Peptides against a protein of PDB entry 3EFO. Designs and how they scored, part 111

Target 1, 262 residues: chain A of PDB entry 3EFO
Amino acid sequence: SQLADLYKSCETDALINFFAKSAFKAVLHQPLKVIREILVNQTAHMLACYRKNCASPSAASQLILPDSMKVLPVYMNCLLKNCVLLSRPEISTDERAYQRQLVMTMGVADSQLFFYPQLLPIHTLDVKSTMLPAAVRCSESRLSEEGIFLLANGLHMFLWLGVSSPPELIQGIFNVPSFAHINTDMTLLPEVGNPYSQQLRMIMGIIQQKRPYSMKLTIVKQREQPEMVFRQFLVEDKGLYGGSSYVDFLCCVHKEICQLLN

## One batch from the design tools (peptide; made by RFdiffusion4, then SolubleMPNN)

Design b2_p12_7_s3 (from b2_p12_7, 6 letters changed)
Fold by OpenDDE base, seed 5:
Structure b2_p12_7_s3 (fold): chain B 262 residues (1-262), chain A 12 residues (1-12)
Amino acid sequence: as target 1 above (262 residues)
Amino acid sequence: SEIEEFLKFVES
């Protein structure tokens, strides 16, 4: 059916771009609460509709989503947790206005990265490989005290270092002997020149490629104050200024879907 | 759990 084909061909990044721009336009004339409710309901309705009208004969409790839609709830939760859609007093009007305007001009690829950052475990890099490491889920649960992670969302780039980061990697990246010696005020990595440093710089370059904005680099040490800013970009976790974790959001959507399918 | 059931619902 045409409907089935539509869902099968639908891509989450395109949907998120659409929903984001629609919602961010709506904030000018509708209450935030209403907008959030609409987005949640739309998510539930889309998934329910797919099950009802597009799913092949299978177990009644199962919905096999196309690959392009499997992460829709993830992205939708990220959208819902964006400062533009939050009415917290801690968020300035100027900040919301700024981010709103940014997203309104973003293409599909840009908005996807903006709402769901890339989080790369660079401590696992093979310096002999030209391949990027596989991104991990944007959650604290995927970090390790022994790890070094690069996070990028198209606007910001963070290099997060665990308290137990390997000294050899620290030496390779910063040319200092230990974690304690790292200067977090740096906005640029030193040109150390070893293979690991070169590989990291290459990765950063690849990430920066085709992005419309030059990403600001922030060095973040675990357990230091600036880490709080970094954690805001771990979008699957519970938000500092509101918003559910991904797990909580999934439970919410699941309940709505079940209700719609009754 | 609800999350496990949802994951089965969506991803299996």
Scores: peptide ipSAE 0.024, ipTM 0.522, DockQ to the pose 0.033
Fold by OpenDDE base, seed 3:
Structure b2_p12_7_s3 (fold): chain B 262 residues (1-262), chain A 12 residues (1-12)
Amino acid sequence: as target 1 above (262 residues)
Amino acid sequence: SEIEEFLKFVES
């Protein structure tokens, strides 16, 4: 059907951009609770419509999403957890205003990266490859104590180091003998000059390409206090200032979809 | 997007 084709061809990146801008515009004249409810309802209705009109017959208990919209709940959850849509005293009015303005001016690619960062396993880097390492899901469950990960959302860049990061990689990146010797106050990687360091810098450069802002680099050690800031960007996890994990959100949306289909 | 491709892979 035409509707099925529409869903199959849907660009979720464009949708999240639209929903984000719509919601962030609405905050000027509507209560946050109303906006949040609208977003959840829209998500549920869209997916319910697909299931009802496009999907093959299946049990109502099973959530079936087209490939093109599988990430929609992920994005919507990220949007709902954004500070602009949260009424928490820990978040300043200035921060809300700032992020609102940022998103209102973002293109599709920018908003995509903003709401769902790239998380790259740098410890798996092949110095002979010109390809970027495959991104992993933005969740603590995807991190490894033995790993080094680069996270970027278009505004910030983090280099996260596990407590058991390989000493050879630490030496290669920072020119220090161990994890304990890494200075987390640095905002620039040293130019060590070895192939691994060069490759990492190249990757960082590629990530920085076509971004409107220069991303500040923050070095984060696992189990240190500043890691909490980094964890805020693991968007599939439960938010510090509210909001569900992706799993919880998905369950919620699924429940609503089932109700709509009954 | 990269995330869409990734999710398609892991959730298929």
Scores: peptide ipSAE 0.020, ipTM 0.612, DockQ to the pose 0.038
Fold by OpenDDE base, seed 1:
Structure b2_p12_7_s3 (fold): chain B 262 residues (1-262), chain A 12 residues (1-12)
Amino acid sequence: as target 1 above (262 residues)
Amino acid sequence: SEIEEFLKFVES
């Protein structure tokens, strides 16, 4: 159908950019509660409309997401969890103002990365390949104690190391004997010069080249206190200062969709 | 985006 084609052609990245800017403009004259409700409602309405007009009949208990918009709830939840849309005393006015202004000037690509970071399993790197490793979902469930992950959101870059990360990779990246010897105060990786180090640096370079801002590198060890900051960027998980996990958000949206279709 | 493709695959 014509409508189905429209939904299939929908650019989720553009939509989230639009919604983000609209919401961040609205915070100046509307209560946060109202803004959040509107965003959820809009999400539900869009998905309900698709289901009604494009999807095959299905059980009411099943959540149906169009292929083109499967990531929309993910991004929408990330938007809802942004400090600009959260009224928490722990969040300073300056921080909210800063992030609001940042997003208001972001292009589609920038906002996409900002709201949903890239999380790359660096421990799986093929030094003979020029391709980036496939990103994983931004959730703690996708991390492993044996793994090394690079996270980037266009503003920050984190290198997360599991407590059981391979010593050979640690040696390759940091030129130190073990996990315990890694200095997390470093903001730059040493130029070790081996193929793995070079590949990692290349990947980091590629990520940086696509962004307008220089991303500061933070090295994070699993189970150390600074990991808490890193975990805030695992956007599919429950947020520290509020907001639902992606799963919880989906449940909420699903309920609303069902109500709209009744 | 990469994440879009990933999510489509996982949630298909």
Scores: peptide ipSAE 0.020, ipTM 0.640, DockQ to the pose 0.038
Fold by OpenDDE base, seed 4:
Structure b2_p12_7_s3 (fold): chain B 262 residues (1-262), chain A 12 residues (1-12)
Amino acid sequence: as target 1 above (262 residues)
Amino acid sequence: SEIEEFLKFVES
């Protein structure tokens, strides 16, 4: 059906951009609670509509999403967890205003990356390949104490190092003998000159070249204080300031969908 | 997008 085709061809990235801008405009004249409720309801309605009109009959207890819409709840949760839509004293008014303005001017590609960061397992780099590592889901569960990860959201770039990061990689990136010797005050990687370092720098360059803003690099050691900031970008996890995990959000949306379909 | 591709892969 035409409707089915519409949903199958749905551009979730465009939708999240639309919802984000709409919500961020609405915050100026609507209560946050109302905006959040609208977003959740819209998500549920969209998914319910698909299930009702496009999906084959299935048990109401199961949430079946088309490929094109599977990402929608992920993005929506990220949007809901954005500081602009959170009324928390821990988040300064300036920060909320800043991010609001940023998003209001973002294109589809920019907003996609902004709401769902790219998290790359750098420890898996193949120095002989020019390809970027496959991104992993933005969750603590995807990190490894033995791993090194690069996170970028178009505005910030983090290099996260597990406490058990391989010394050889540490040496390759920072030219220091161990994790403990890494200086986290650095905003630039040293030019070590080995293939691994060069590859990492290239990757960082590629990521940066695709973005309109210069991303500041932050080196983050696992279990150190700055990691808390980094973890805020693990958007699928429970937020520090009351945001739900993706799983929890999905459950919530699922319940609402079931209600709509009953 | 990157996440779309990832999700398709993981949830396939």
Scores: peptide ipSAE 0.018, ipTM 0.604, DockQ to the pose 0.037

Design b2_p12_7_s4 (from b2_p12_7, 6 letters changed)
Fold by OpenDDE base, seed 2:
Formats: C-alpha cells, sequence, structure tokens
Structure b2_p12_7_s4 (fold): chain B 262 residues (1-262), chain A 12 residues (1-12)
C-alpha cells in the first residue's frame, strides 16, 4: 500500500532531527514534562499507526518495525535523555542552552551521530583492513574488560580502555608497558608509528571527517572516576539523571501501542 | 518497576 511504502521509505534520521529541533524549540514555551510526554506519545502513535495499517495481524503481540523505522525508538529514547529535556536542577542553564543551540543547527547526519554515538571495538582492528570495525550498541553490556573502544558523537571522542586491555595494544597505542602507565590527561595519542597506531589514527581521522566540530579526545580508563562521563554516552543504558534504558523504553512504548490499538 | 520509573521520569 501507499502507506506501507511511506513507512518503508521513512528516513528515521531525518525524523529524529525534526523531533529534536521541534522539542528543543518547544522548551522555550512548554514544560519539559509536556515535551517528553509528547515525544513518547508521538512515537507510540507512529508505531501504532504502522502496526494498524501495515503490519501483519499475526504480529499483533510483537512490535515489528520496517528497517527504516527500527532505529526510531532508539533515537527517541536518546532524545528523551538529552540534558535539554531533563527536568533536573543539576543541569545548568548554560549547559542546556549550549546543547540546545548545537542541535538546533545540526544537520541530519550530525544529529544522528550526536544522539547515538558510534562505538567501535578498537581491539579488533585489522591493520591490513581498510574497513572500519563494525560499531556496537552503545551499552555497557557491549564493553569488555579486555577491550578497547572508541566512542564518538561528533563533539567528543573517547578512547575507553578495559582494565584487562591487551598490553601489546596499550604498547602499540600509547607506547607504555601497561594499563597503569596510561596517562589519561593526554588529549592526543602519541605518534608511535607502528601499524596499529597508524590504523587507529586513520580511523579517528575518518570519524572526524565531515564533522563540523573538532572532537576532543578523552582517554578513559575503566573503573576510574572519569569513566562516569563516558558512560553517559552509552545511550542505551539508564541515564545518570533519569531516563530509561532502551529496553525499558521499548517496553513502555510497546505497552502504549497496545493500549492505543485496544 | 522500571517502566513506572520511566513514566515518572517522563512526567517529572
Amino acid sequence: as target 1 above (262 residues)
Amino acid sequence: SSIEEFLEFVRS
């Protein structure tokens, strides 16, 4: 059907850009709680409409989304958890204003990366490959103590190191013998010159490409205090200042959809 | 429940 085609051709990233800008504009005139409720409601209604008009009746108990819309709930949850929409006094007005202004000027690609960061398993790098490693879901559950991960959201870049990161990789990246020797105060990786270091630098360069802002690099050691900042970018997890995990959000939306359809 | 917590978050 024409409607089904519309949903199949839906540009989810464009929708998120629209919702983000709409919501961030609304914060000037509406209470945050109202905005959040509207976003949840809109999400539920859109998905309910799809189910009602496009989905197979056999899938009534399941939230099956077309490929183009699969990421919509993910993004919406990320949007809801953005500091601009959080009703917490811990968030300064300046921070809200800053992020609001950033998003209001972001293109579709920028907002996509901003709301859902790219998280790359650097420890799996093939120095002979020209391909970026496959990104993993932005959740602590996808990290490993033996792993090294690069996270980028267009504004910030984090290199997260597990406590059991391979010494050879640490040596390759930082030219130090162990995890304990890594200096987290550095904002630039040393030019060690080995293939692994070069590959990582290349990847970082690729990620930086086409981004309007230069991403500052932050080195993060697992279990150190600064890791808490990094964890805030694991957007599928429960946020520090509220907001649900993606799973919980999905459950909530699913229930809302069922209520709309019953 | 986590859902209830989320709803409270939305309404806060």
Scores: peptide ipSAE 0.048, ipTM 0.683, DockQ to the pose 0.030
Fold by OpenDDE base, seed 5:
Structure b2_p12_7_s4 (fold): chain B 262 residues (1-262), chain A 12 residues (1-12)
Amino acid sequence: as target 1 above (262 residues)
Amino acid sequence: SSIEEFLEFVRS
């Protein structure tokens, strides 16, 4: 059907850009709580319409989405947890204003990366390959104490190191013998010159390519205080200020959909 | 997006 084709062809990145800008415009005229509720309702309504008119028969407990829409709840949850839409007093007005203005000027690709960062398992790099490693879900559950991960959201770039990250990789990246020797105050990686270092730098360059802002690099050691800042960008996890995990959000949306269809 | 890339990886 025409409607089914519409949903199947839906571009989630464009939708999230639209929702983000619409919501951030509304911040000036409506209470944050109302805006959040509208976003949830819109999401539920859209998905409910799909289920009603396009979805194949499935169990009531299942939320089946086309490929193009599977990521919509993920992005929507990220949007809802953005500081601009949070009613927490811990968030300054200046920070809200800054983030709002940033997003209002972002294109589809920029906002996509902003709301859902790219998280790359750097410890799995093949120095003989020119391909980027496959990104993983932005959750603590996807990290490993033995791993090294690069996170980028278009504004910030984090290099996260597990407490048990391989010494050979640490040496390759930082030219130091162990995790304990890494200086996290540096904002630039040293030019060690080995293949692994060179490839990592190339990857960072590729990520930086075509981004409107120069991403600030932060080196983060697991279990150190700065890791808390890094964890805020693991957007599928429970938010610092009470935002839901993706799983919890999905459950919430599913309940709303069921209510709409009853 | 990163999530789309991940999903594509899973499906491959």
Scores: peptide ipSAE 0.024, ipTM 0.666, DockQ to the pose 0.031
Fold by OpenDDE base, seed 3:
Structure b2_p12_7_s4 (fold): chain B 262 residues (1-262), chain A 12 residues (1-12)
Amino acid sequence: as target 1 above (262 residues)
Amino acid sequence: SSIEEFLEFVRS
């Protein structure tokens, strides 16, 4: 019971911060493959312990997590796919060093956003509402060709436009007649002045609040080459440089847990 | 399997 309460009270965002900093510190004196293995093992053991001590026997065959820890696996998968922990030669030493330093100085809120970006369906924006639209899962499956999405991870901000984005919204945001006319080289939205544009700018401002860095805006059109960069931030999908999708990671962790408990 | 591929990735 006490252990169950402990797990229920855990703050997943604090845990990922801890794991990230621990792993990134270990990079200095341990091989990357060892660090990755440790992270997987730690995740499996922690969740196995929960199942053993907190879960009902009837649910032993299922991966049961308390509400506060349900997002831990996705965070861990994101961490495992971070460039700092990748052994791929395509990732430069400078990039690894840079991101390592960034994360080592991040607070809980910063690291949460960094590893799992906020993805907002702004095409559903209600101009009369002061509330932010509900974020969607960071996966291509959640995008819509008819939609416009804003993604932010604390360092970068992307405005993704579906090929079938509503012309009225395109006009409202960019003051151009169609998708084809949007200039993706711009780093600032034009001040069109209509309610939708103003609301979008407000949302962007809110997202920028309390962030240590000014996020550069990148406009991304669906099916254009620069979209590949954007897709790297859809962290629940399979990584470009390897790594598992969130679903595959869950399956892997589940198997490991079962092995530990049997 | 995708799991085996993932494990290989982790161990690489």
Scores: peptide ipSAE 0.025, ipTM 0.641, DockQ to the pose 0.030
Fold by OpenDDE base, seed 1:
Structure b2_p12_7_s4 (fold): chain B 262 residues (1-262), chain A 12 residues (1-12)
Amino acid sequence: as target 1 above (262 residues)
Amino acid sequence: SSIEEFLEFVRS
């Protein structure tokens, strides 16, 4: 159908950019609670409309989305969990203002990366390949104690190391003998010169490419205190300030959709 | 984080 084609052709990236800017503009004259409710309602209505007009009746019990829209609830939850839209006294006015202004000036590509970071399993790098490793979902469940992960959101870059990360990779990246010897105060990787180090640097360069801001690198060791900051960027998990996990959000939206279709 | 990359792990 014509409508189905429209939904299939939806540019989720553009939608999220639009919703983000609209919401952040609304912060100036509407309560945060109202804004969040509007976003949830809009999401539910869009998905409900699709389900009503495009989905087969046999799938009424399941939330079925076209591929182009499957990411919508994920990114919408990320938007809802942004500090600008959170009603928490712990969040300073300056931080809210800063992030609000940032997003208001972001293009579609920038906002996508900002709301949903890239999380790359660096420990799986093939030094002979020019391809980037496949990104994993931004959740703690996708991390491994034996792994090394690079996270980037366009503003920050984190290199996360599991407590059991391979010593040979640690040596290759940092030129130190073990995990314990890694200096987390380092903001730049040493130029070790081996193929693995070069490949990692290349990947970091690719990620940095076409980004308006230079991303500061933060080295993060698993189970150390600074890891808490890193975990805030695992946007599919429950937020520090009570933001819902993706699963919880999806359940909420599903309930809303069902109500709209009754 | 491209839409294509994301779809790789959201698809059933």
Scores: peptide ipSAE 0.024, ipTM 0.702, DockQ to the pose 0.037

Design b2_p12_8_s1 (from b2_p12_8 with K6Q D12E)
Fold by OpenDDE base, seed 4:
Structure b2_p12_8_s1 (fold): chain B 262 residues (1-262), chain A 12 residues (1-12)
Amino acid sequence: as target 1 above (262 residues)
Amino acid sequence: SSVLEQLLELLE
């Protein structure tokens, strides 16, 4: 069917780019609450339409998402939790304006990365491989106290270190004997010269490649103050300023879909 | 226009 073809051809990254720009444009003339409601409603309607017209027969209570849009709720939640769409005094007007303008100029690939960062478990790096490690979901649940993770969203890059990060990796990256010795004030990794260091630097270079903005590196130690900033980029978790976790949002969307199908 | 297009226009 025409609808089935439409959903099949739909790319979530392009869609979220459109939604983001549309919403951010609407911010100028509509209340944030209304914009958020519209976004949620649109999400539910799109998915409900698919469920009704394209999915195999099943109970309405079952959440059925088209393959091409399975991650739409994730991205939509990220969009909804963006500071531009949040009316929080903790977020400066300048920051909102800045991010709004940034997104308005972003291409599909850029906005995708912006709303859902890459989170890479670099502690699993194979120094003999030129491949990037597989990204993990942006949630604290995917972190490990024994792990080291690199997060990038096209604007910022974070190197997160668990409190129990292996000393050998710490030495490999920073040339210091332990976690406690890591200087988090640095914005550049030292040129240690060992294979692991070189591999990490290469990965960072690849991530930076073809990005329109130079990502500043922030080194973050678990349980230190800067981690709070880092956690804001764990977009599947509950937001600092009241944003829903992905799970909660998905439940919300599911509920609305069911209502639409009844 | 598709349902999707119609829905997308709501934010324009």
Scores: peptide ipSAE 0.016, ipTM 0.541, DockQ to the pose 0.266
Fold by OpenDDE base, seed 3:
Structure b2_p12_8_s1 (fold): chain B 262 residues (1-262), chain A 12 residues (1-12)
Amino acid sequence: as target 1 above (262 residues)
Amino acid sequence: SSVLEQLLELLE
């Protein structure tokens, strides 16, 4: 069917780019609450339409997503949780304006990474391999106290260290004996020169090469105050300023879809 | 996207 073909041809990254720019444009003449409601409604309607007209017969209570939009909800939630669409006094007007302008000029690849960061478990690096570690989902549940993770969203880069991260890796990266000795005020990794350090730097370089903006590196220790900033990029978790977790959002969307279909 | 616009039009 025509609808089926349309859904098949839609790419989530393109959709989120469109929705983001549309929403951010609307901020100039519509209340934020209305914009958020529109986004949720659009998401629900799109998915409901697919369920009704394109999906195989199934129970109405079952959430069925087209393959091309299987990750649309998570990206949409990220968009909804963006500071530009939040009416929180803790978020400065300047910050919202800045991010709005950035996104308005972003391509599809840029916005995708911006809304859903890449989170890499670099503690799993094999120095004998040239392959990048597989990214994990952006949630605290995927972090490990024994791990070291690199997060990048095209604008910022974070190196997160668990409180129990391996001393050998700490030494390999920072040339210090322990977690406690790491200086989080540094914005550059030392050139230690060992294979692990070199590989990490290579990974960081690869990530940077794909982005139009130079990402400042922030070193983050688990359980230290600055970690709160890092946690805001764990976009699948509940936001600090009232944003829903992915799970909660998905449930919300599912309920709305069911209402539309009933 | 032309495809997206078409999809949105169908949904309206």
Scores: peptide ipSAE 0.018, ipTM 0.597, DockQ to the pose 0.740
Fold by OpenDDE base, seed 5:
Structure b2_p12_8_s1 (fold): chain B 262 residues (1-262), chain A 12 residues (1-12)
Amino acid sequence: as target 1 above (262 residues)
Amino acid sequence: SSVLEQLLELLE
């Protein structure tokens, strides 16, 4: 059907870019609450329509998403949790304005990465491989106290270190004997020169080369105060300023879809 | 190679 073809042609990244720019434009003329409601409604209606007209027969209780929109809810939740759309007084007007302008100028690829960061388990690096490690979901549940993770969203880059991260990796990256000796004030990794360090630098370079903006590197130790900033980029988790976790959002959307289909 | 592709793999 024509409708089925439409869904097949949809690209989640393009949709998110469209929704983001539309919403951020609307911020100037509409209340944030209304904008959020519109986004949720649009999402629910689109998915409900697919479920009704395009999806294979299945139990009504099942959430069926088109392949092209399979990750749309994830991104939509990230959009809804962006500071531009949050009505929390803790968020400054300046920050809202800044991020709004950033997104308004972003292409599809940029906005995709911006709303859902890339989180890489670099403690699992194969120094002999030229491939990037497989990304993990942006949630604290995917972190490990024994791990080291690189997060990038096109604007910021974080190197997160677990409290029990391997000393040999710490030595490899920072040329210091232990976790406690890592200086988190540095914005550049030292040129240690070993294969692991070189591989990490290469990965960081690859990530940077794909982005129009230079990403500032922040080194984050687990359980230190700056980790709170890092956690804000774990977009699938519950937001600091009232945003829902992905799981909660998905449940909400599912309920809304069910209501629309009744 | 894209974030989207990676996410799709993670969600499968």
Scores: peptide ipSAE 0.021, ipTM 0.620, DockQ to the pose 0.037
Fold by OpenDDE base, seed 1:
Structure b2_p12_8_s1 (fold): chain B 262 residues (1-262), chain A 12 residues (1-12)
Amino acid sequence: as target 1 above (262 residues)
Amino acid sequence: SSVLEQLLELLE
């Protein structure tokens, strides 16, 4: 069917770019509450239409998403949790204006990374491979106290270290003997020169080369106060300022879809 | 109209 073809042709990254720009434009004329409601409703309508017209017969209790839109809810939730669309006094007007302007000028690839960062398990690096490690979902549940993770959203880059990170990796990256010796005030990794260090630097370089802005590196130790900033980029988790987790949002969307179909 | 078009109408 034409509808099925339409959904197959939908690119979630393009959609989220469109929704983001539309919403951020609307902020100037519409209440934030209304904008958020519209985004949720339209998401539900799109998915309900697919469910009704394109999906195979199944129980109403099942949430069926087209392959091209499987990540639409998570991106939409990220958009809804962006400071531009949040009515929180803790968020400065300047920050809202800045991020609004940034997104309004972003291409599809940029906005995709901006709303949903890359989170890479650096502790799993194969020094003999030129391939990037597979990204993990942006949630605390995917972190490990024994792990080291690199997060990038096109504007910021974080190197997160678990409290039980392997000393050999710490030595390889920072040329210090232990986790406690890592200086989190550094914005650049030292040129240690070993294969692991070189591989990490290469990965960071690859990530940076694909982005229009230079990303500042922030070293983050688990359980230290600055980790709170890092956690805000774990976009699938519940937000600090009241944003829902991905799971909660998905449940909300599913409920609305069911209401539309009944 | 498409869902996207509807969204535009509501957001503009």
Scores: peptide ipSAE 0.009, ipTM 0.507, DockQ to the pose 0.162

